# Peptides against a protein of PDB entry 8OXM: the designs that were tried, part 272

Target 1, 371 residues: chain A of PDB entry 8OXM
Amino acid sequence: FKAEFRLAGGVNLPKIIDCVGSDGKERRQLVKGRDDLRQDAVMQQVFQMCNTLLQRNTETRKRKLTICTYKVVPLSQRSGVLEWCTGTVPIGEFLVNNEDGAHKRYRPNDFSAFQCQKKMMEVQKKSFEEKYEVFMDVCQNFQPVFRYFCMEKFLDPAIWFEKRLAYTRSVATSSIVGYILGLGDRHVQNILINEQSAELVHIDLGVAFEQGKILPTPETVPFRLTRDIVDGMGITGVEGVFRRCCEKTMEVMRNSQETLLTIVEVLLYDPLFDWTMNPLKALYLQQRPEDETELHPTLNADDQECKRNLSDIDQSFNKVAERVLMRLQEKLKGVEEGTVLSVGGQVNLLIQQAIDPKNLSRLFPGWKAWV

## One batch from the design tools (peptide; made by RFdiffusion4, then SolubleMPNN)

Design b2_p25_3_s3 (from b2_p25_3, 13 letters changed)
Fold by OpenDDE base, seed 5:
Structure b2_p25_3_s3 (fold): chain B 371 residues (1-371), chain A 25 residues (1-25)
Amino acid sequence: as target 1 above (371 residues)
Amino acid sequence: SEKKQLEELAERQYKELLEKFLKEL
C-alpha cells in the first residue's frame, strides 16, 4: 500500500488507495465504511440483473446499453474495498476542481464554483421564487463545459464521436434504471466517468427507492440531467440518441415488470439491507460543508442504540416497503401522476422534469444543480 | 445542547416528510 491516499467524493468520504497486485499492476481501490458497502453491493447486484435484461433484448444489446458495475470486496466485518475502475474521475473533479477545473480553464470570466455555491446557499431558506431567480442568474454566469471532456481525451474525430455516443448511451441507461430503482443523491462526486470508455460509473448507492424525497430538502428530479451532463452529449443534447436509448431502456424495464418486482420485494424485506432513510443519515447527507477541505470529523455513529421501540419500527417499515413496491409497479406500468403513459410519453415527462429549472432550483445546494 | 436540538428538529422533519411521502403515493 502507498502511504498517500486521496479522498473521493460521496457520503462517507471514501479513501482511494493505490495497490500493486501480485501481477505487478497498479490498481486503484476505494475503501468505504461497512454500511455503505452493503448498500452498494446490493445495488450492484440489481444493476447486473438489469444488464442481463438489457443484453437479452436485441435493440438494447445492439446499442450496448449497460450500467457500469464495480466489485465489492469485504476486507473485514467493518471495512471493505471496492474494486475501483482504473482510469475513472469524478465528474465534479473534472468540472469544478478549484485549481484546474474545466469551468475555470474554458470559462475564466464566469462565476467561480464557490461563487455559484455561495449564491445558492444564501437563498437556501428563501421562497421557491427567490431560489429560481438566483438559480437562473447562476446558470447565466456559469456556462456548461463538459463537451471538452471528450475533446481533451479523444483527439481523433471518429474516436471522439464514438466516445460521445458511448457517454450518451451510458447517461440514458443509468438515468432510466436509476429512476426505476428510485436512486437519489446523484451529486457530481457520486458520478464518475471512465477516461477510456466515456461511460459513467455511479457510486454511493445509499439513497434508493425514492428515499431522496424524504430528505430535509426533498429531491425534485428523477435523475441528474443538468446542463453539463447534457453538454457532454454534444449538439443534439437530449434529442435523438439520448431519448431513443431512454425509450429502449424503459421498454425493457416495463416488459420485465414481474422479474423486477420479485427482485426488489426480496431486497426490501432482507433484514441485512438497510435501505430506509433515517434522521441522522438525512442530516449527514444535507449538512456536509460543501467545501471538501473541512474534514468535519466523521460522526462516528456511536452505537447509541436508540432503542426505538421495536414494535413501532416494524409497522412503519412494512408500510414504507409496501408503498415502495406500489410505486415501482406504477413506474413499470407507466403510471405517472395517476395517468398511464406510453414509453415515449413517460420518458418525455421524466426528461422534462429532470431539465426543469424550477425543479433544479429547489434541490439542496450541495447537489450542485447548476453543474 | 445545540446538537440535541438539531437532532430533535431533524426527527420531526423526517416524520413530517415520511407522512407526506406515504400520502402522495
Scores: peptide ipSAE 0.047, ipTM 0.632, DockQ to the pose 0.047
Fold by OpenDDE base, seed 2:
Structure b2_p25_3_s3 (fold): chain B 371 residues (1-371), chain A 25 residues (1-25)
Amino acid sequence: as target 1 above (371 residues)
Amino acid sequence: SEKKQLEELAERQYKELLEKFLKEL
């Protein structure tokens, strides 16, 4: 270990530690000190299984459809070392969280990221109509800039085009796989972009199996397909490559129904895999800056008191697990809102839900749906 | 304490949302 460490960007300020391996190679490692890295480790295994399914299909293999995975080494129940994705940056750091963020650089006359967040926080307790109106005002005065990521990093036009396609494919694959697994909490710090590949790396996988729907502000979108995410695809937006890659990914997932159900069933009943939402985790994920001072969840393993209502929790757990499996089966059959859809129909519905400003305006302000 | 009231509020909201999630069939 080097004596010097860097803080990674993000809410949890994880420590980047340079480790010398037994091979004498320096490897950057992310030490996450507060989150259960076991959830990330299990979800990385599920993503590897999804990647195996995608590699078996000729059409998805030709398109190189993969969800990016990283190596998780849990060191304890509360701490572990992530193999740091060297050469990745949080999309939020590039866009809004740096003083020289792309929005400030390319759109200096737009609202600041802080002004947008403030406006949406002011209406957080208001009606859906008032949230929608303020969200539309924010969106009008905060225009997308994520196209500039690939333009800054890839000066050669042919390389730029290939990297934009790699990005679009990565968004499509991760969106559909994420939807099937019910992956939530897709805020701008939980999505990294690789500066060399233009592929996305999803981190912090602790909200899965639609447990984002039981947050104090329920999640209303199937995946992150916000205006900047779409802008990174370039002039085609969600049409063409993105849609086709979503359809081909969904086709493989639906054709792998039995395998995916069996895998998820084993994981839902794994006593080492705590996928369920709890009130303290829900508060932590949607904590307001005003509330930051006192509610450090000391996730003390010794807060046995949340374990004391185990009997009512265990009956609720089995019902939640059954509901998750039923909903997964519906998704894999293409059942949406009680109707069986084709792959194209299902993908279209999911895209429409993800880009709907009414759905986006209802999200927790910390999710930054205007980015 | 204000903390305990926030925890009790969060538990109530969680139960209500969990019941909705279980009824979304």
Scores: peptide ipSAE 0.152, ipTM 0.726, DockQ to the pose 0.047
Fold by OpenDDE base, seed 4:
Structure b2_p25_3_s3 (fold): chain B 371 residues (1-371), chain A 25 residues (1-25)
Amino acid sequence: as target 1 above (371 residues)
Amino acid sequence: SEKKQLEELAERQYKELLEKFLKEL
């Protein structure tokens, strides 16, 4: 270990430690001291399984559909070593960095990210109609720029085109796998893009199994498919490559129903895997200062010895677990809103739900649904 | 502490079960 550490940007000021391996290679390790890296580790294993299913299928293998994974070594429930995704940047940092974000560079006359956020926070407790109106005003004055990521990173037009396809495939795979696992909407800082591959890496997997619907401001989208996420796909947006890759991913997931159910069942009933939403976690996720720089005094972790009063927690836990399994089974059958859909019908519904400005306007403002 | 040993044992059992499950796939 080098004595020098760098702070990574983002939500818990993770320490990047350079580790020299036994092979003499320097590897950057992210040391998170407060995040439940067990949840990340478990989700990485589920992603590896999903990748195995995707590699077995000829159509998904030909399309190179994969969810990017990283090595997680949990040291405790609250600490571990994450293999830092070297050569990745948070999408949020690229898009809405306060100093040199792509929105400010390419759209200097648009609203600032802060102005957008302020407008949406002002209506956070208002009606859905008021939220929608303000969201539409924000969106009109904050135009997508994520198309420029590939243009900045890849000068050769053929390489640029290939990388945009890799991005689109990565978004599609992550969106469908994320929907099946109930990851919901993802904060823009928790989506990394690889600067060489243009593939996405999802980090901080603290919301899974639709637990985002239990938040004080419930999730209203199946996955993050905001305007900048779509803009990165180029002129075709959600049509063509993205849709086809979603359909092929969903086809593999639905055809792997028994496997996925059995794995998720084991995970849900694992006493070590705290996937459940709790009030403190909910507060942390939706009261987190959006300014990465404000060290909110994390309330001392000591008071979370809420003694598991076993009996009442067990009945509520079991009901939530049963509901998660039932909903997972429905998703894998293509049951949406009580109707059985084809793969194409289900994927179409999910895309429409994810891009609907009515759904996006209802999201927690801190998750920046206008980005 | 006993709690830490139980956590490490349960992590190991979980990893073994999951590796077994991933191999049966």
Scores: peptide ipSAE 0.018, ipTM 0.417, DockQ to the pose 0.023
Fold by OpenDDE base, seed 3:
Structure b2_p25_3_s3 (fold): chain B 371 residues (1-371), chain A 25 residues (1-25)
Amino acid sequence: as target 1 above (371 residues)
Amino acid sequence: SEKKQLEELAERQYKELLEKFLKEL
């Protein structure tokens, strides 16, 4: 290990450590110091299984539908090493970097990322109506620019077109699989883009099985399909390639119901896989940047050994696990709001929910729903 | 302590949100 480390940007201040392997190769590794990387490791295994299902189906294989995975080596309950995805950048870094973000470069007369965040933080405790109005004002004055990612990276028009298709397929696959697994916390720092493939890499998989609905500000969207995410697809937006790739992914997931339920059941009852939300995690995920300075919970290791009566915890846990399995079964049957939908109907509902400004305006301001 | 009161408040809010989650699923 080299003694030098760099801080990656983001809430969890992950440390990038340069490691010399036994092969003499230097590998950058991301060390997260507070996240249970076991969650990331388990969810990467689930994504690998989803990829196996997608590769078995002819229609999804022809479309090259896959979720990008990374290696996770958990070192402890509180520390581990992520293989740094070399040649990836957080979408937030490209879009809303303070110095030279794409919004500032291409839209210099729009609101700054800071102004947008400030406006949404000011209304955080206000009505949904006031949040919606301010969100619409922010959106009007902060126009999408993510189309320029592929234009900057891929100068050849044929390559540019292929990479935009790869991006659109990656968004579709990860959105549908993420919805099935109830993946939350899809903020702009938890989604990386590969600068060579234009595929997305989802990191920080600690909010799964719809546990984002148990946050103090509940999640209101099935996946991230914000205006910049859509702008990266080009002129067709969510129509055509994206919709078809979502439908084909959903078809494979629904046809794999028994396999997915069996896998998730094993994981939900794995005592080493702490997928449940807890009050401290919920507070941490929705902390204000201003509160980050004082509330370093020295989460002493020992205070989580609150021996709450095992009996009441076990009954509550089992009820949550059963409910998660039931809801997963409903999703895989196409049951939405008590109605059985076709694959196309279900995908359409999810797209509409994900792009609805009313849903987006209700999200925690740190999620940056205007990006 | 203020910390303990915040933890008790967070725990109450979490239980209420969990009950809501269990009704919406």
Scores: peptide ipSAE 0.048, ipTM 0.620, DockQ to the pose 0.050

Design b2_p25_3_s4 (from b2_p25_3, 15 letters changed)
Fold by OpenDDE base, seed 3:
Structure b2_p25_3_s4 (fold): chain B 371 residues (1-371), chain A 25 residues (1-25)
Amino acid sequence: as target 1 above (371 residues)
Amino acid sequence: SLEEQLKELAKRLAEGYEAKFLSEL
């Protein structure tokens, strides 16, 4: 281990540690100090299983549809070592890193990322109508620039085109698998992009099984398909390659229903896999700058009152787990709002929900739905 | 196979349960 560490960006300030392996190779390690890395480790195993299903299907294999995975070594309930995805950058760092971000470089006369954040924070407690109006004003004055990622990194036109396709396929695969698993908290710091492959790496997988819908500000989109995410696909946007890759991914997921249900059932009843949303986690994910003053962990909240009868907790937990399994089964059958949809109909509904500015305007401002 | 991966996952989960149960005794 080197004595020096770097801080990665993000709320948890993960530490990047350079480790020399027994092979003499330097490897960057991300040390998270407050998150349950077992959640990330378990979700990486689920992604590996999804990748196995995608590689077995001829149509998804031909399209090279895969979710990027990383190695997780959980050390404790609150600490572990992540393999740092060398040659990746958070999409938020590329897009909105202060004065050096792509928005500032390519759109210097647009609103700053700070101005956008401030405007959306000011309306956070307002009506949905007021949130929508301010979100539309922000969007008008903050135009997408993520097309420039591939243009900056890949100067050869043939390579550029191939990498833009790889990006679009990665967004499609991760969006559909993320929807099936109910993956939340898809903010711009939890999505990395590989600078060599243009593929996405999803990190911080602690909000799963639609637990983002029970946050104080509920999640209103099935996945991140914001204007910059779409701009990175090029002129066709969500049409053509993205839609077809979503449909082919959804087809494989639906055809693998029994396998996916069995996997998720084992995980939901794992006492080491804390997938449930708790009030402290909810407060942490949606903390307001005003709330920082009272988060003195009074470690002295009597552990006595949380000893509700083990039997009543277990019955409540089992009912939540059953509801998650039922909703997963509905998704895998194409049941949306009580209606059975075709793969194309279901994918179309999910795309429309993800790009709807009414849904995007209702998200927590920290999610940065205008990016 | 996927079945072997599931069996190996179930085995690791069972070993984790046993380790947790033994730590609570």
Scores: peptide ipSAE 0.000, ipTM 0.347, DockQ to the pose 0.020
Fold by OpenDDE base, seed 4:
Structure b2_p25_3_s4 (fold): chain B 371 residues (1-371), chain A 25 residues (1-25)
Amino acid sequence: as target 1 above (371 residues)
Amino acid sequence: SLEEQLKELAKRLAEGYEAKFLSEL
């Protein structure tokens, strides 16, 4: 380890340290001193298993469909070492950084990110109709710019085209795997883009198994497919490469039903893997200022006293776990809203749900569904 | 193999269960 460290920011002041491996390679590590990395570590292992399934299938292997993973070494319930995602940037930082964000650079006459957030926060407790109207006004005055990521990073047209395809494939794979695992919508700071590969890296996996649906502002999309996410795919948007990669990923997931159910069952009953939504975690996820959303601890600090009614908690937990497993089985059968869909039908429904401005307008404003 | 990955995951989970069980004792 080098003697020098950098701060990544946030309340826990995670330390970025450089370490030299036994192979003589320098690797940047993020040391979190007060955050539960176990959920991230477990989800990275699930992603590795999903990647193994995707590599076994010829069609997904040919398309190089993978969910990007990073190494997590949990040291305790509140500490761990992450392989820092070197050469990545949060999509939120690229898009909506206050000083030099792509929206400000390419659309200087549009609403500021702050104006958009303020408008949506003002209607947060209003009707769905009022939310939709304000969301449409925000969207009209905050046009997508994420196409410029690949254009800025990849000046050669052939490289640019290949990187845009890599991005589109990465979004497709992460969207479908994320839907199967119930990751739902992802905060723009919790999606990193690799500046060399144009692939996405999902971090802070604190919402899984559709626990986003039980938040005070329930999640309404199966995954993040906002206007900027779509804009990064280029002129075809969700059509063509994205749709086909979603379908091929979903085919592999559905054909791996027993394996995925077994994996998730083992995880749901893992007593170390607290995937359940607690009220403090829910408040934390939907009341934090953006600058704090970087890699913060679950507020599991002080609720030691409420553990005494073990039997009623266990029965409630088991019912939630059973419901999650049943819903996972439905997803893997293509059961949506009581109807069995083909892979193409299911993927189409998910895409339509994810891009619907009515669903997006109902999301928590802090997650910036207009970005 | 995927089975070896599952066994290794199950082992890590079991080691975690033991560690938690031992910490609750």
Scores: peptide ipSAE 0.000, ipTM 0.349, DockQ to the pose 0.022
Fold by OpenDDE base, seed 5:
Structure b2_p25_3_s4 (fold): chain B 371 residues (1-371), chain A 25 residues (1-25)
Amino acid sequence: as target 1 above (371 residues)
Amino acid sequence: SLEEQLKELAKRLAEGYEAKFLSEL
């Protein structure tokens, strides 16, 4: 180990450590505390299986549709080591870094990232109409800039075009697979971009199987398809390459229904895989900087001997697991809101839901839906 | 070993985060 460490950006301030292996190679390691890295490890295995399915199909293989994966070594229930993806940056660090973020550099007359966050926090407890109006004002005064990522990193026009296509394909693949698995908490610090490939790396996979819908502020979008995410695709936005890659990914997922259900069933009933949302995790994910003062939960942990009989806990768990499997089966059949959709119809509905300003305005302000 | 140093560092991070979480709750 080198004595020097870097803090990765984000709420959890993970430590980046340079290690020299017994082979004499330097390797960067990310050391996380608090997070149950078992969930990340399990979800990386599911992504590897999805990549295998995508490589078997000629149409998805030809498009190089893959989810970027990383090695996870869980060390305890609350600690572990991640293989740090060398040459990746959080999209939030590029876009909304406090010192020299792309929004400040390219749009110096727009609202600051702090002003946008403050305006959305002020309306967090307000009506959906008031949230929508303030979100539209924020969006008008905070214009997307993520197109400049590829322009800064790839000066050759032919390389720039290839990397913009790689980015668009990576967004499409991760969005559809993430939707099928019900991935939540897709804030701008949980999505990295590779500075060489322009592919996305999804980290912090602790919200899965639609457990984001039971957060104190429910998740209202199937995946992150915000204005900056779309701006990185170029002038066609969600049309053409993105839509077609979503459709081809969804086709492979739907045609692999039996395999995906069997895998998820084994994982849901693994007693070592805690995928359920608990109240403490829910509070942690949606901690408000302002609510640090008033919510002293005098949860005297002492007196609620809720002797929930072990039998009632097991019965409640099994009912949640069954509901997750049923909802996964519906998604893989193309059942949305009680209607069976074609692959194109289902992908279109998901895109419309993900870009809807009404859905985006209802998200927790920490998710930064205006970015 | 490398694994023991990583386990000890991860443990100290978890404990430091748990203490910070309990002080922020």
Scores: peptide ipSAE 0.000, ipTM 0.301, DockQ to the pose 0.042
Fold by OpenDDE base, seed 2:
Structure b2_p25_3_s4 (fold): chain B 371 residues (1-371), chain A 25 residues (1-25)
Amino acid sequence: as target 1 above (371 residues)
Amino acid sequence: SLEEQLKELAKRLAEGYEAKFLSEL
């Protein structure tokens, strides 16, 4: 390790350290000191298995359909080393989280990211109708700009097109794999984009197996397919390449049902893999940015007391695990809302659910559904 | 505007390359 460290941006101020590998290569490492990286490590293994399935199929292999993975080495329940995704930026940092964000640069007369967030926070406890109306007003005055990412990074038209295609394929693969695994908390800081490949890297994989649906504000979309995500695909949006890549990914997942069920069953019953949503985690994920400062000290204390009532917890855990497996089996059969759908029908339903402004308006304001 | 021209050029390039790519897949 080098003696020098940098702080990464973000709430947890992770330390970026340079590490010389056994191969003599310097690698930047992200040291998280408060997050349980075991969830990320397990989900990276699942993504590698999904990538293996996608590489075995000729159609998905030809399309280079992969979910981007990173190396995670958990050191303890509270510490781990992430391979720093060098040359990646959070999509939120590019779009909204800096003074030179793409929305401010390309749409200076639109609402600021702060104004949008404030408006949605003001209606957070209001009716779904009021949330929808304010969300539509926000969306009208906050137009998508993510198309400019590839235009800024790739000046050659042929390279630009290949990168936009790589982006679209990455969104499709990660969306379908993420849906099958029930991946939640897909806010704009948990999705990185590679500045060289235009591929997405999903981080902070702690909300899995649809546990986002049991949050105080339930997740209402199967994956992030917001207006900026769609704008990055270019003019065809969700049609053409994106839809076809979703269908081909879903086809491979459905044809791999037995393998995926076996993998998820092993993970659900792994006592080292805490996938269950706890009230403290739920509170942390849906806190106001202003309230984040106070709860950081108290999470240190009593890991001991939550272990006590093992028997009633075990029956409740087993019932949740069974329900997760049943729902995974339904997804892999194409069962949506009690109806068996074709791959195209299922993918179409998921796309419609993900882009529906009624579903998007119901999300927690911190998810930034207008971005 | 130059921005509209770039958007329209990007549109035509995208449509042309998408058509080509869709024909090669």
Scores: peptide ipSAE 0.000, ipTM 0.288, DockQ to the pose 0.012

